# Peptides against a protein of PDB entry 5T59, part 125

Target 1, 112 residues: chain A of PDB entry 5T59
Amino acid sequence: TTPTMQSTSLLTEHLGYPPISLVDDIINAVNEIMYKCTNAMEKYLMQRNIIGKKDFSDEIKIGTAKLESLLENSVDKNFDKLELYVLRNILSIPSDLLEENRFRLLHHEKLV
Target 2, 90 residues: chain B of PDB entry 5T59
Amino acid sequence: EHIRFQRLVQVCNKALEESIRKLQSWEKIHECFPNYGQTREGIENLTVCQQQVIKLWSNLSRVEFDAIFHERSIEEKLNQLDDLINKARS

## One batch from the design tools (peptide; made by RFdiffusion4, then SolubleMPNN)

Design b2_p22_7_s1 (from b2_p22_7, 10 letters changed)
Fold by OpenDDE base, seed 5:
Structure b2_p22_7_s1 (fold): chain B 112 residues (1-112), chain C 90 residues (1-90), chain A 22 residues (1-22)
Amino acid sequence: as target 1 above (112 residues)
Amino acid sequence: as target 2 above (90 residues)
Amino acid sequence: ESYSEEEIEETRKIIEEMRKRM
């Protein structure tokens, strides 16, 4: 179900926050986690950058950056899908409840 | 009866699993470190690094997502939403 | 979890508007 102004308003009242806020929290969290993971990887390898007589610092930095890019692309793709699914199928109100008489149900439950 | 929160957890886990899949590929990792990965020590370091990052990803995502769900009271709210919908249809 | 391109675009527009209101 495609979100509407009515459904968004009703859900916001029910949740205490706009539905999109939850999605934003999730997306922000995974982005932060992604950075922490790639940073940890780089630091770990940079502590082990010299093997024999060769210094692999440059390769490590470039390689880690490439992995970060791969991860970022995957995160973007998958969480874009997540965003759509959540707002259409989870944080959604069926059309049969978007009638005037059905709005009272949500209001009534809050008042009781 | 209550399905929305379960679905939320499922799709979150799926997104996380699909996202980390690239890092689970040894081939992809090795390609990023072509010379480093040609050394014995390099392979060992990359192996440990890969394992640690995957664990870190899993642990952090669990903790952070659970915190979000708690702060937003989303399980309770989604259960209530399910109940309201079911009640309206009954 | 399969949507038409039209549905996806429509939803994205709405999502963008939601974020703008925040």
Scores: peptide ipSAE 0.459, ipTM 0.943, DockQ to the pose 0.901
Fold by OpenDDE base, seed 4:
Structure b2_p22_7_s1 (fold): chain B 112 residues (1-112), chain C 90 residues (1-90), chain A 22 residues (1-22)
Amino acid sequence: as target 1 above (112 residues)
Amino acid sequence: as target 2 above (90 residues)
Amino acid sequence: ESYSEEEIEETRKIIEEMRKRM
């Protein structure tokens, strides 16, 4: 079910916040986690950057950046799908409930 | 009867699992460190690093997502939504 | 894919509007 102005309004009233706010929280959280993970990886390897007589600092920085890019692309892809699914199938109101009589029921339940 | 919150958790977990799959690939990790990974110590370091990052990803996501769900009272709200829908259809 | 390209695009437009209203 595609979100509508009506469904969004009803859900906002029900949730106390717009449905998209939850999704944004999730997306923001995973982005932060992603950064923390890649940063931790770089730091860990940079503390182990010298093997024998070779310094791999530059390779580590470049490599970690590449991994970050890979992870970022994957996060973007998968959480875009998540966003669509959540708003269409989880934080959604069936069309039959958007009819006038059913709409009133939702309002009634909120007020009772 | 209550299905929406369960689905939310499932979809979140799926997205997290699919996202971290890139880092779970040893081949992809090694490709990013071609010379470093040719050394014994480098391989060992990358192996440990890979494992630690995956664990960090899992732990942080669990904590942060649970916090979000709690702060947004989403389980309760989704259960209520399920109830409303079921009631309307009865 | 779970949704058609049309459905995805339509939903994305709506999502964008939702964010703009925040």
Scores: peptide ipSAE 0.463, ipTM 0.943, DockQ to the pose 0.827
Fold by OpenDDE base, seed 2:
Structure b2_p22_7_s1 (fold): chain B 112 residues (1-112), chain C 90 residues (1-90), chain A 22 residues (1-22)
Amino acid sequence: as target 1 above (112 residues)
Amino acid sequence: as target 2 above (90 residues)
Amino acid sequence: ESYSEEEIEETRKIIEEMRKRM
């Protein structure tokens, strides 16, 4: 079900916040986690950058950057799908209920 | 009868799992460190690093997502939404 | 997903408008 102004308004009233806010929280969180993971990886390897007589610092920096990009692409793809799914299938009101004005129960229950 | 919150958890977990999948590939890791990974010590370091990152990903996501769900009271709200919809259809 | 491209685009447009209102 495609979100509408009506459904968004009703859900916002029910939730106490716009449905998109939850998704944004999730997306922001995973982005932060992603950074923490890649940063931790870089730091760990940079502490172990010298093997024998060779310094691998440059390779480590480039490599971790590549992994970060790879992870970023995957995160973007999967959480874009998540956003669509959540707003269409989870945080949604069936259209038949909107059309028949049965969604008024949301208002009624809140007022009672 | 309460299905929405369960679905939310499921799709979040799926997104997290799919996102980290490529880092679970040793080949992908090694490709990023072609010379470093040709040394015994480098392989050992990369192995530990890979394991730690995956664990960190899992742990942080669990903690952060649970915090979000709690702060947004989403389980309760989604259960209520299910109930309201079911009631409306009765 | 099982969504058509048109459906996805429509949803994204709405989502963008939602964010703009915040």
Scores: peptide ipSAE 0.462, ipTM 0.943, DockQ to the pose 0.909; fails the geometry check
Fold by OpenDDE base, seed 1:
Structure b2_p22_7_s1 (fold): chain B 112 residues (1-112), chain C 90 residues (1-90), chain A 22 residues (1-22)
Amino acid sequence: as target 1 above (112 residues)
Amino acid sequence: as target 2 above (90 residues)
Amino acid sequence: ESYSEEEIEETRKIIEEMRKRM
């Protein structure tokens, strides 16, 4: 079900916040976690950048950057899908409830 | 009866699992550190690093997502939504 | 779960509008 202004308004009233706000919280959280993970990885390896007589700092920087990019792309892809699914199938109101009589029911239930 | 919150948790977990999949591949990790990974110590460091990152990913996501769900009262709200829908259809 | 390109684009536009209103 494609979200509409009507469904968004009803859900906002029900939730106390716009449906997209929840999704944004999730996306912001995973992005923060992602960079914490990549940062931790880089720091861990940079503290172990010398093996024998060779300094692998440059390779570590390049390698961690590649992994970060891979993770970023995957996060973007999967959470874009999540966003669509959540707003279409979870935070959604079936069309039959958007009829005049049932539309009022959702609003009325809050007031009672 | 109540299905929406369960679905939310499922799709969140799926997105998290799919997102971290590349880092779970040792081959992919090794490819990013071709010379470093040719040393014994390098392999050991990469192994520990990989494990720690995956654990960090899992732990942080669990804590943060649970916090979001709690702050937004989403389980209760979705259950109520299910109930309203079911009531309207009865 | 699969959506047509049209459905995806339509939903994305709506989502973007939702964010703009915030």
Scores: peptide ipSAE 0.463, ipTM 0.943, DockQ to the pose 0.902

Design b2_p22_7_s2 (from b2_p22_7, 10 letters changed)
Fold by OpenDDE base, seed 3:
Structure b2_p22_7_s2 (fold): chain B 112 residues (1-112), chain C 90 residues (1-90), chain A 22 residues (1-22)
Amino acid sequence: as target 1 above (112 residues)
Amino acid sequence: as target 2 above (90 residues)
Amino acid sequence: MEYSKEEIEKTKEIIKKVRELL
């Protein structure tokens, strides 16, 4: 089910925060982790940039940048799907609960 | 009875797994370092680097996601949501 | 968890609107 203003409001009341905030936390976290990983990779290899008489610093920088881009694209793709799934299938309210009587039930439970 | 939190965990794990898939490919790693990876020492370094990155990815994601779920009380809230839905349907 | 391009776009628009109200 596609999120609506009604469902968002009800879920916000239930959660104490907007549903999208959870997704934002997740996405922000994975992005931070991603850059920590790529940074660690670059640093590790740059400490080992010379093999024999050849300096591979330039290749390492370019290569790690390529991997970062690859990972970034993959993260964006997969977590965009995650966002949709969470908001449509997890943090969602079935249509029957959005009916007038069921709507009251949700509010009633909060007030009691 | 309670299914939403389980689904959340599953979809998060899937997204994390699929995201790191490219880095799990030795071929992809090697392609980014064509000359460096032609040396014995380079191959060794890349191998260790690959393993460390994957471990770092897995460990950090586990810790951070668990922290988020805890801070947002999402398991409890999703369980309550399941209960409300089930109650409404009964 | 596969969605059509159209469905993705619709959902994104709704999300955008929700964000604007928050």
Scores: peptide ipSAE 0.270, ipTM 0.926, DockQ to the pose 0.760
Fold by OpenDDE base, seed 2:
Structure b2_p22_7_s2 (fold): chain B 112 residues (1-112), chain C 90 residues (1-90), chain A 22 residues (1-22)
Amino acid sequence: as target 1 above (112 residues)
Amino acid sequence: as target 2 above (90 residues)
Amino acid sequence: MEYSKEEIEKTKEIIKKVRELL
């Protein structure tokens, strides 16, 4: 189901934070990890940039940048899907619970 | 009974796995280093690099995501949500 | 995890509105 203002409010009350905040944490984390990985790759190869009499520094820099871009695109694609899935299927409230009688239940549970 | 947290873990793992898949391709890696990868030492270095990066990806993601889930108490909250839904339907 | 373009846009719009309130 598509998130609504009502469901977002209820979930925020339940979670103690907006549902989107969880997704933001996840996405921020993976982005950080991604750049740590690519940076590690570049550093590792740059420490081994000379083979024989040839210096491959330029090729390493370009190649690593290409891999970074590839990874960025993949991360963006997959975690955009994740965001939608989480907000629609995990952090979601069924329509029947948004009815008046069920809405009271959620409120009541918080107070008890 | 409790399904939401399990699904969260599953989709996170799937996203991580799909994201790193490109780096698991030796062909793609080699294409980025065409001349470097024509040397014996270069191939060896790229191989080790590939393995290390994949491991780093896996380890960091595990630690960071677990930390997020803990800080957000998401397992408990999702279980409670499941319970509320089930209770409402009973 | 397949969504129609319309469904995606609807979700994005809601997310945008939510973010504006935060």
Scores: peptide ipSAE 0.269, ipTM 0.925, DockQ to the pose 0.746; fails the geometry check
Fold by OpenDDE base, seed 1:
Structure b2_p22_7_s2 (fold): chain B 112 residues (1-112), chain C 90 residues (1-90), chain A 22 residues (1-22)
Amino acid sequence: as target 1 above (112 residues)
Amino acid sequence: as target 2 above (90 residues)
Amino acid sequence: MEYSKEEIEKTKEIIKKVRELL
């Protein structure tokens, strides 16, 4: 189901935070992890940039940048899908619960 | 009966797995370092690097996502949501 | 986890509106 203002409000009340905040936490975390990984990779290889008498620093910088871009694109794609799925299928309220009588149930449970 | 939290974990794992998939390809790694990877020592370094990055990705994501789930009490909240839905339909 | 382009855009618009209100 597609999120609505009503469902968002109800879920916010239930969760104690807006549903999107959870997604934001997840996305922020994976982005941080992503750059930690790419940074670690670059540092590791740059410490091993000389083989024989050849300096591969430039190739390492370019190569790690390419891998970073590849990872960024993949992360963006997959976690955009995740965002949609979470908001549509996990943090969602079925239409039958959005009816007036069922809507009261969610509020009633909080008050009791 | 409680399905939402399980789904959340599943889709998170799937997104993480799909995101790191290309880095798990030796061919993709080697393509980024065409000359470096032609040396024995370079191949060894790239191999170790690849393994370490994948492990780092897996470990950090597990720790951070578990922390988020705990801080947001999402398992409890999603279970409660499932219960509310089931109750309403009964 | 596949959505039509239309569904994606609709959801994004809703998310945008939600963010604007928060």
Scores: peptide ipSAE 0.273, ipTM 0.926, DockQ to the pose 0.783
Fold by OpenDDE base, seed 5:
Structure b2_p22_7_s2 (fold): chain B 112 residues (1-112), chain C 90 residues (1-90), chain A 22 residues (1-22)
Amino acid sequence: as target 1 above (112 residues)
Amino acid sequence: as target 2 above (90 residues)
Amino acid sequence: MEYSKEEIEKTKEIIKKVRELL
């Protein structure tokens, strides 16, 4: 089900924060992890940049940048899907509960 | 009975697994280092690097996502949401 | 986790509106 302003408001009241905030935390975390991983990879290889008599520093820099780009694209795609799924199927309220009589139930449970 | 939190964990794991798929490919790794990977030492270094990055990805994501879930009390909140929905339908 | 283009756009619009209010 597609989120609405009504469901967002109700879920915000239930959660204590907007549903999108959870998704934002997840996405921000994975982005940070992504760059930590690529940075670690570059540093590891740059400490091993000379093999024999040849310096591979330039190739390592270019190669790690390419891998970072690949990872960025994959993260963007998969976590965009995750965002939609979470908001539509996990942090969602069934349509029958958005009806007038069911709407009051959520408020009642909070007040009791 | 409680299904939403389980689904959240599942889709997070799926997104993480699919995201790291490219780095799990030795062919993709080697393509980025065509000359470096033609040396014995280069292959060894890339192999270790690949393994370490994948482990780092998995470990950091587990720790960070668990922290987020805890800070947001999401398991409890999703269980409560399931209960509310079930109660309303009973 | 497959959605139609229309559903994706609808969801994005809602998300945009929500973010503007926060």
Scores: peptide ipSAE 0.271, ipTM 0.925, DockQ to the pose 0.754

Design b2_p22_7_s3 (from b2_p22_7, 11 letters changed)
Fold by OpenDDE base, seed 5:
Parts: sequence; C-alpha cells; structure tokens
Structure b2_p22_7_s3 (fold): chain B 112 residues (1-112), chain C 90 residues (1-90), chain A 22 residues (1-22)
Amino acid sequence: as target 1 above (112 residues)
Amino acid sequence: as target 2 above (90 residues)
Amino acid sequence: EEYSEEEIKKTREIIEEVRKRL
C-alpha cells in the first residue's frame, strides 16, 4: 500500500515519530557498521602488510577500498528495498481503515 | 495475531544477509588481493580477516538494530497497530 | 516482492514531503 499524507500523519501520532525516522535510524546504523567493518579489515591487514620482504601496503589499501565499494553498493541496494517494503507493508494502514469513521478507532484508543 | 514486527525483523535480517554476501565469497576477497593472496601467509591472513569481519558485521548489526527497536518501542507499537487493524475488521 | 515504477515514485514523493516537514 502506497503511503499517504493521511496515513503518515496517523502513524506518526501512533508511533510518536514519523515512520521514515525508523528507517533512517536503521540505514544510518548499517552505514556506520559498514565503515567500521571495512576499517577493521584494513587495520588488521595493514598490521600484516610485509611478507617475504615485500610490502603489500598499497595493495591492501586498494583491495580494502574495493571491498568497501562492493559492500556499499550492496547495502544501498538492499536497504533501499527495505525502506520501500517497511513503509508500504509494515508501517502502513489498510485503505479500508483510512475512512473518516475508522480514524476514530485510533483516536479513541489513545483516549482510553 | 501479531505479524508486523516479525516481518520487520525478517526483512532487516534479509537485507543484512544479502548485503554481506559478497564478503562471504572467498573468490571476491581473493580478487581484491591478487598478489597478497598468492602467498601462504597472505591467504591465512585473508581467511582470518574474512571470518572476523563477518562476525563483526553480525554482532554490531544485532546490537545496534535491537537498540533502535527498543528506543523506538517498535515491537509494542506494531503489535498495537495489528490489534487496531484486527479490531476494526472484526 | 517487486513494486512498479509508479508505486515507487509515489512512495518516494510522500517520503520527500514528510522530510520537508521534519
């Protein structure tokens, strides 16, 4: 179900925050985690950059950057899908309940 | 019946699993370190690194997402939403 | 689950409208 201004307003009242705020928190978190992971990987390998008198520091930096890019692209793709799914199928109100008489249920429950 | 929160957890897990899939591929890892990965020590280091980063990904995501869900009281709110919808349809 | 381009567009429009109010 495509969200509307009406459903968003109702959900915001119910949640205490706009539905998109939850998604933003999730996306921000995974982005932070992503960079923490790639940073940890780079640091680990950079501590082991010399093998047999060869310094692989440059290759490690480039390689880690490539992996970061792969992960970043995948995160962007999958969490874009997640955003749409959450807002359309989880944080959503069925159309049959978006009528004037049905709005009273949400308001009534808050008052009781 | 409460279904929305379960779905939220499921889609979050799916997104996390799909996102880390590329790093789970040894071939992809090795391609990024073509010369380093030709050495015995390099292979060993990459193997450990791969395992550690995947574990870190899993652990951090679990902790952070659970914290978000708690701070937003999303399980309770989604359960209430389910109840309201079910009540309206009864 | 896949959505039509139209549905995606409409959803994103609503998201942007909400963000303007935040």
Scores: peptide ipSAE 0.356, ipTM 0.935, DockQ to the pose 0.772
Fold by OpenDDE base, seed 4:
Structure b2_p22_7_s3 (fold): chain B 112 residues (1-112), chain C 90 residues (1-90), chain A 22 residues (1-22)
Amino acid sequence: as target 1 above (112 residues)
Amino acid sequence: as target 2 above (90 residues)
Amino acid sequence: EEYSEEEIKKTREIIEEVRKRL
């Protein structure tokens, strides 16, 4: 189901935070992890940049940048899908619960 | 009865797995280091690097996502949501 | 799951509206 202002408000009240905040946390976390991973990769390889008489520093920098971009694209794609799915199917309220009577039930359960 | 949190975990894991899939390809890794990967030592370094980064990805993701879920009390909240929905439909 | 372009658009719009409000 597509989120609405009403469902968002109700979920915010239930969660104590807007549903999007959870998604933001997840996305921010994975982005941080992503860059930690790519940074670690670069650091590891840069410590091993010379093989024989050849210095591969430039290639390593370019290569790790390419991998970072590849990972970024994949993360963006997959977590965009995740965002939609979470907000539509997990952090969602069925339409029947958005009716007045069901709304009262939600409030009643919370207040009691 | 409680399905939403399970789904959340599943989709998170799926997103993480799909995201790291490209780095699991040795071919793609090697393509980024065409000359470096032509050396024995380079191949060894890349192999170890690939393994380590994948492990790091998995470990950090687990720890960070669990922390988020805990901080947001999302399992409890989603279970409650399931219960509310089920109750409303009963 | 796959979503229609319209569904995606609507969802994104709501997200943006929420973000603006917050």
Scores: peptide ipSAE 0.358, ipTM 0.935, DockQ to the pose 0.774
Fold by OpenDDE base, seed 1:
Structure b2_p22_7_s3 (fold): chain B 112 residues (1-112), chain C 90 residues (1-90), chain A 22 residues (1-22)
Amino acid sequence: as target 1 above (112 residues)
Amino acid sequence: as target 2 above (90 residues)
Amino acid sequence: EEYSEEEIKKTREIIEEVRKRL
């Protein structure tokens, strides 16, 4: 079900916040976690950058950057899908109820 | 009867799992550190690093997502939504 | 689940409209 301004308004009233706000929280959180993970990886390896007589600092920096990029791309792709699914199938009002004006139940229940 | 919150948790877990999949591949990790990973110590360090980052990913996501769900009261709200919809169809 | 490009576009348009209103 494709969200509409009407359904969004009704859901906002029900939730106390716009549905998109939940998704934004989730996406912001995962992005923060992502960079914490990549930063931790880099720091861990940079503390172990010398093996024998060779300094692998440059390789570590490049390698961790590559992994960060891979993770970023995957996060973006998967959570874009999540956003669509949540707003279309979870935080949604069935179209048949909207068409039959049964969506008013959401508003009515708050008044009672 | 209540299905929406369960689905939310499922899709969140799926997104998290799919996102970290590349880091779960040893081959992919090794490819990023071709010379470092040819040393015994390097392999050991990468192995530990890989395990730690995956655990960090899992732990942080659980804590943060649970916090979000609690702050937004989303389980209760989604259950109520299910009930309202079911009631409307009755 | 897979969505058509049109469905995705419509959904994103609504999202942007909501963001604009907020």
Scores: peptide ipSAE 0.359, ipTM 0.935, DockQ to the pose 0.821
Fold by OpenDDE base, seed 3:
Structure b2_p22_7_s3 (fold): chain B 112 residues (1-112), chain C 90 residues (1-90), chain A 22 residues (1-22)
Amino acid sequence: as target 1 above (112 residues)
Amino acid sequence: as target 2 above (90 residues)
Amino acid sequence: EEYSEEEIKKTREIIEEVRKRL
């Protein structure tokens, strides 16, 4: 189901934060991890840049940049899908509970 | 009866696995280092590098995602959401 | 699951509205 302002408000009350905040945390985390990984890769190879008296520093820099780009594209694609799925199917309220007579369900349970 | 948190974990794992798949391909790695990878030492270095990156990816993602889930109390909240929905439908 | 462009657009709109409110 497509999230609405009503469902978002209800879920925010239930969670104590907007549903999107969880997704933001996840995406921010994976992005940070991604750059840590690519940085580690570059650093590791740059420490081993000379083989047979040949300096491969330029190739290493270009190669690691290419891998970073590939990883970035994959992360963006997959976690965009994740964002949609989470907000539509996990952090969601069924339509039958979004009816006028049932809008207070979560609020009522909180107060009782 | 509680299904939402399990689904969250599953889709997170899937996204992580799909994201790192390109780096799991030796061919993709080697293509980025065509001359470096023609040397014995280069191949060895790339092999170790690939393994370390994948391990780092897996370890960091586990730690960070678990921390997020804990800080957001998401398992408890999703279980409660499941319960509320089930109660409303009973 | 695969979503239509329309569904994606609607979802993104809600996300942006929420972000503005925050």
Scores: peptide ipSAE 0.375, ipTM 0.937, DockQ to the pose 0.760

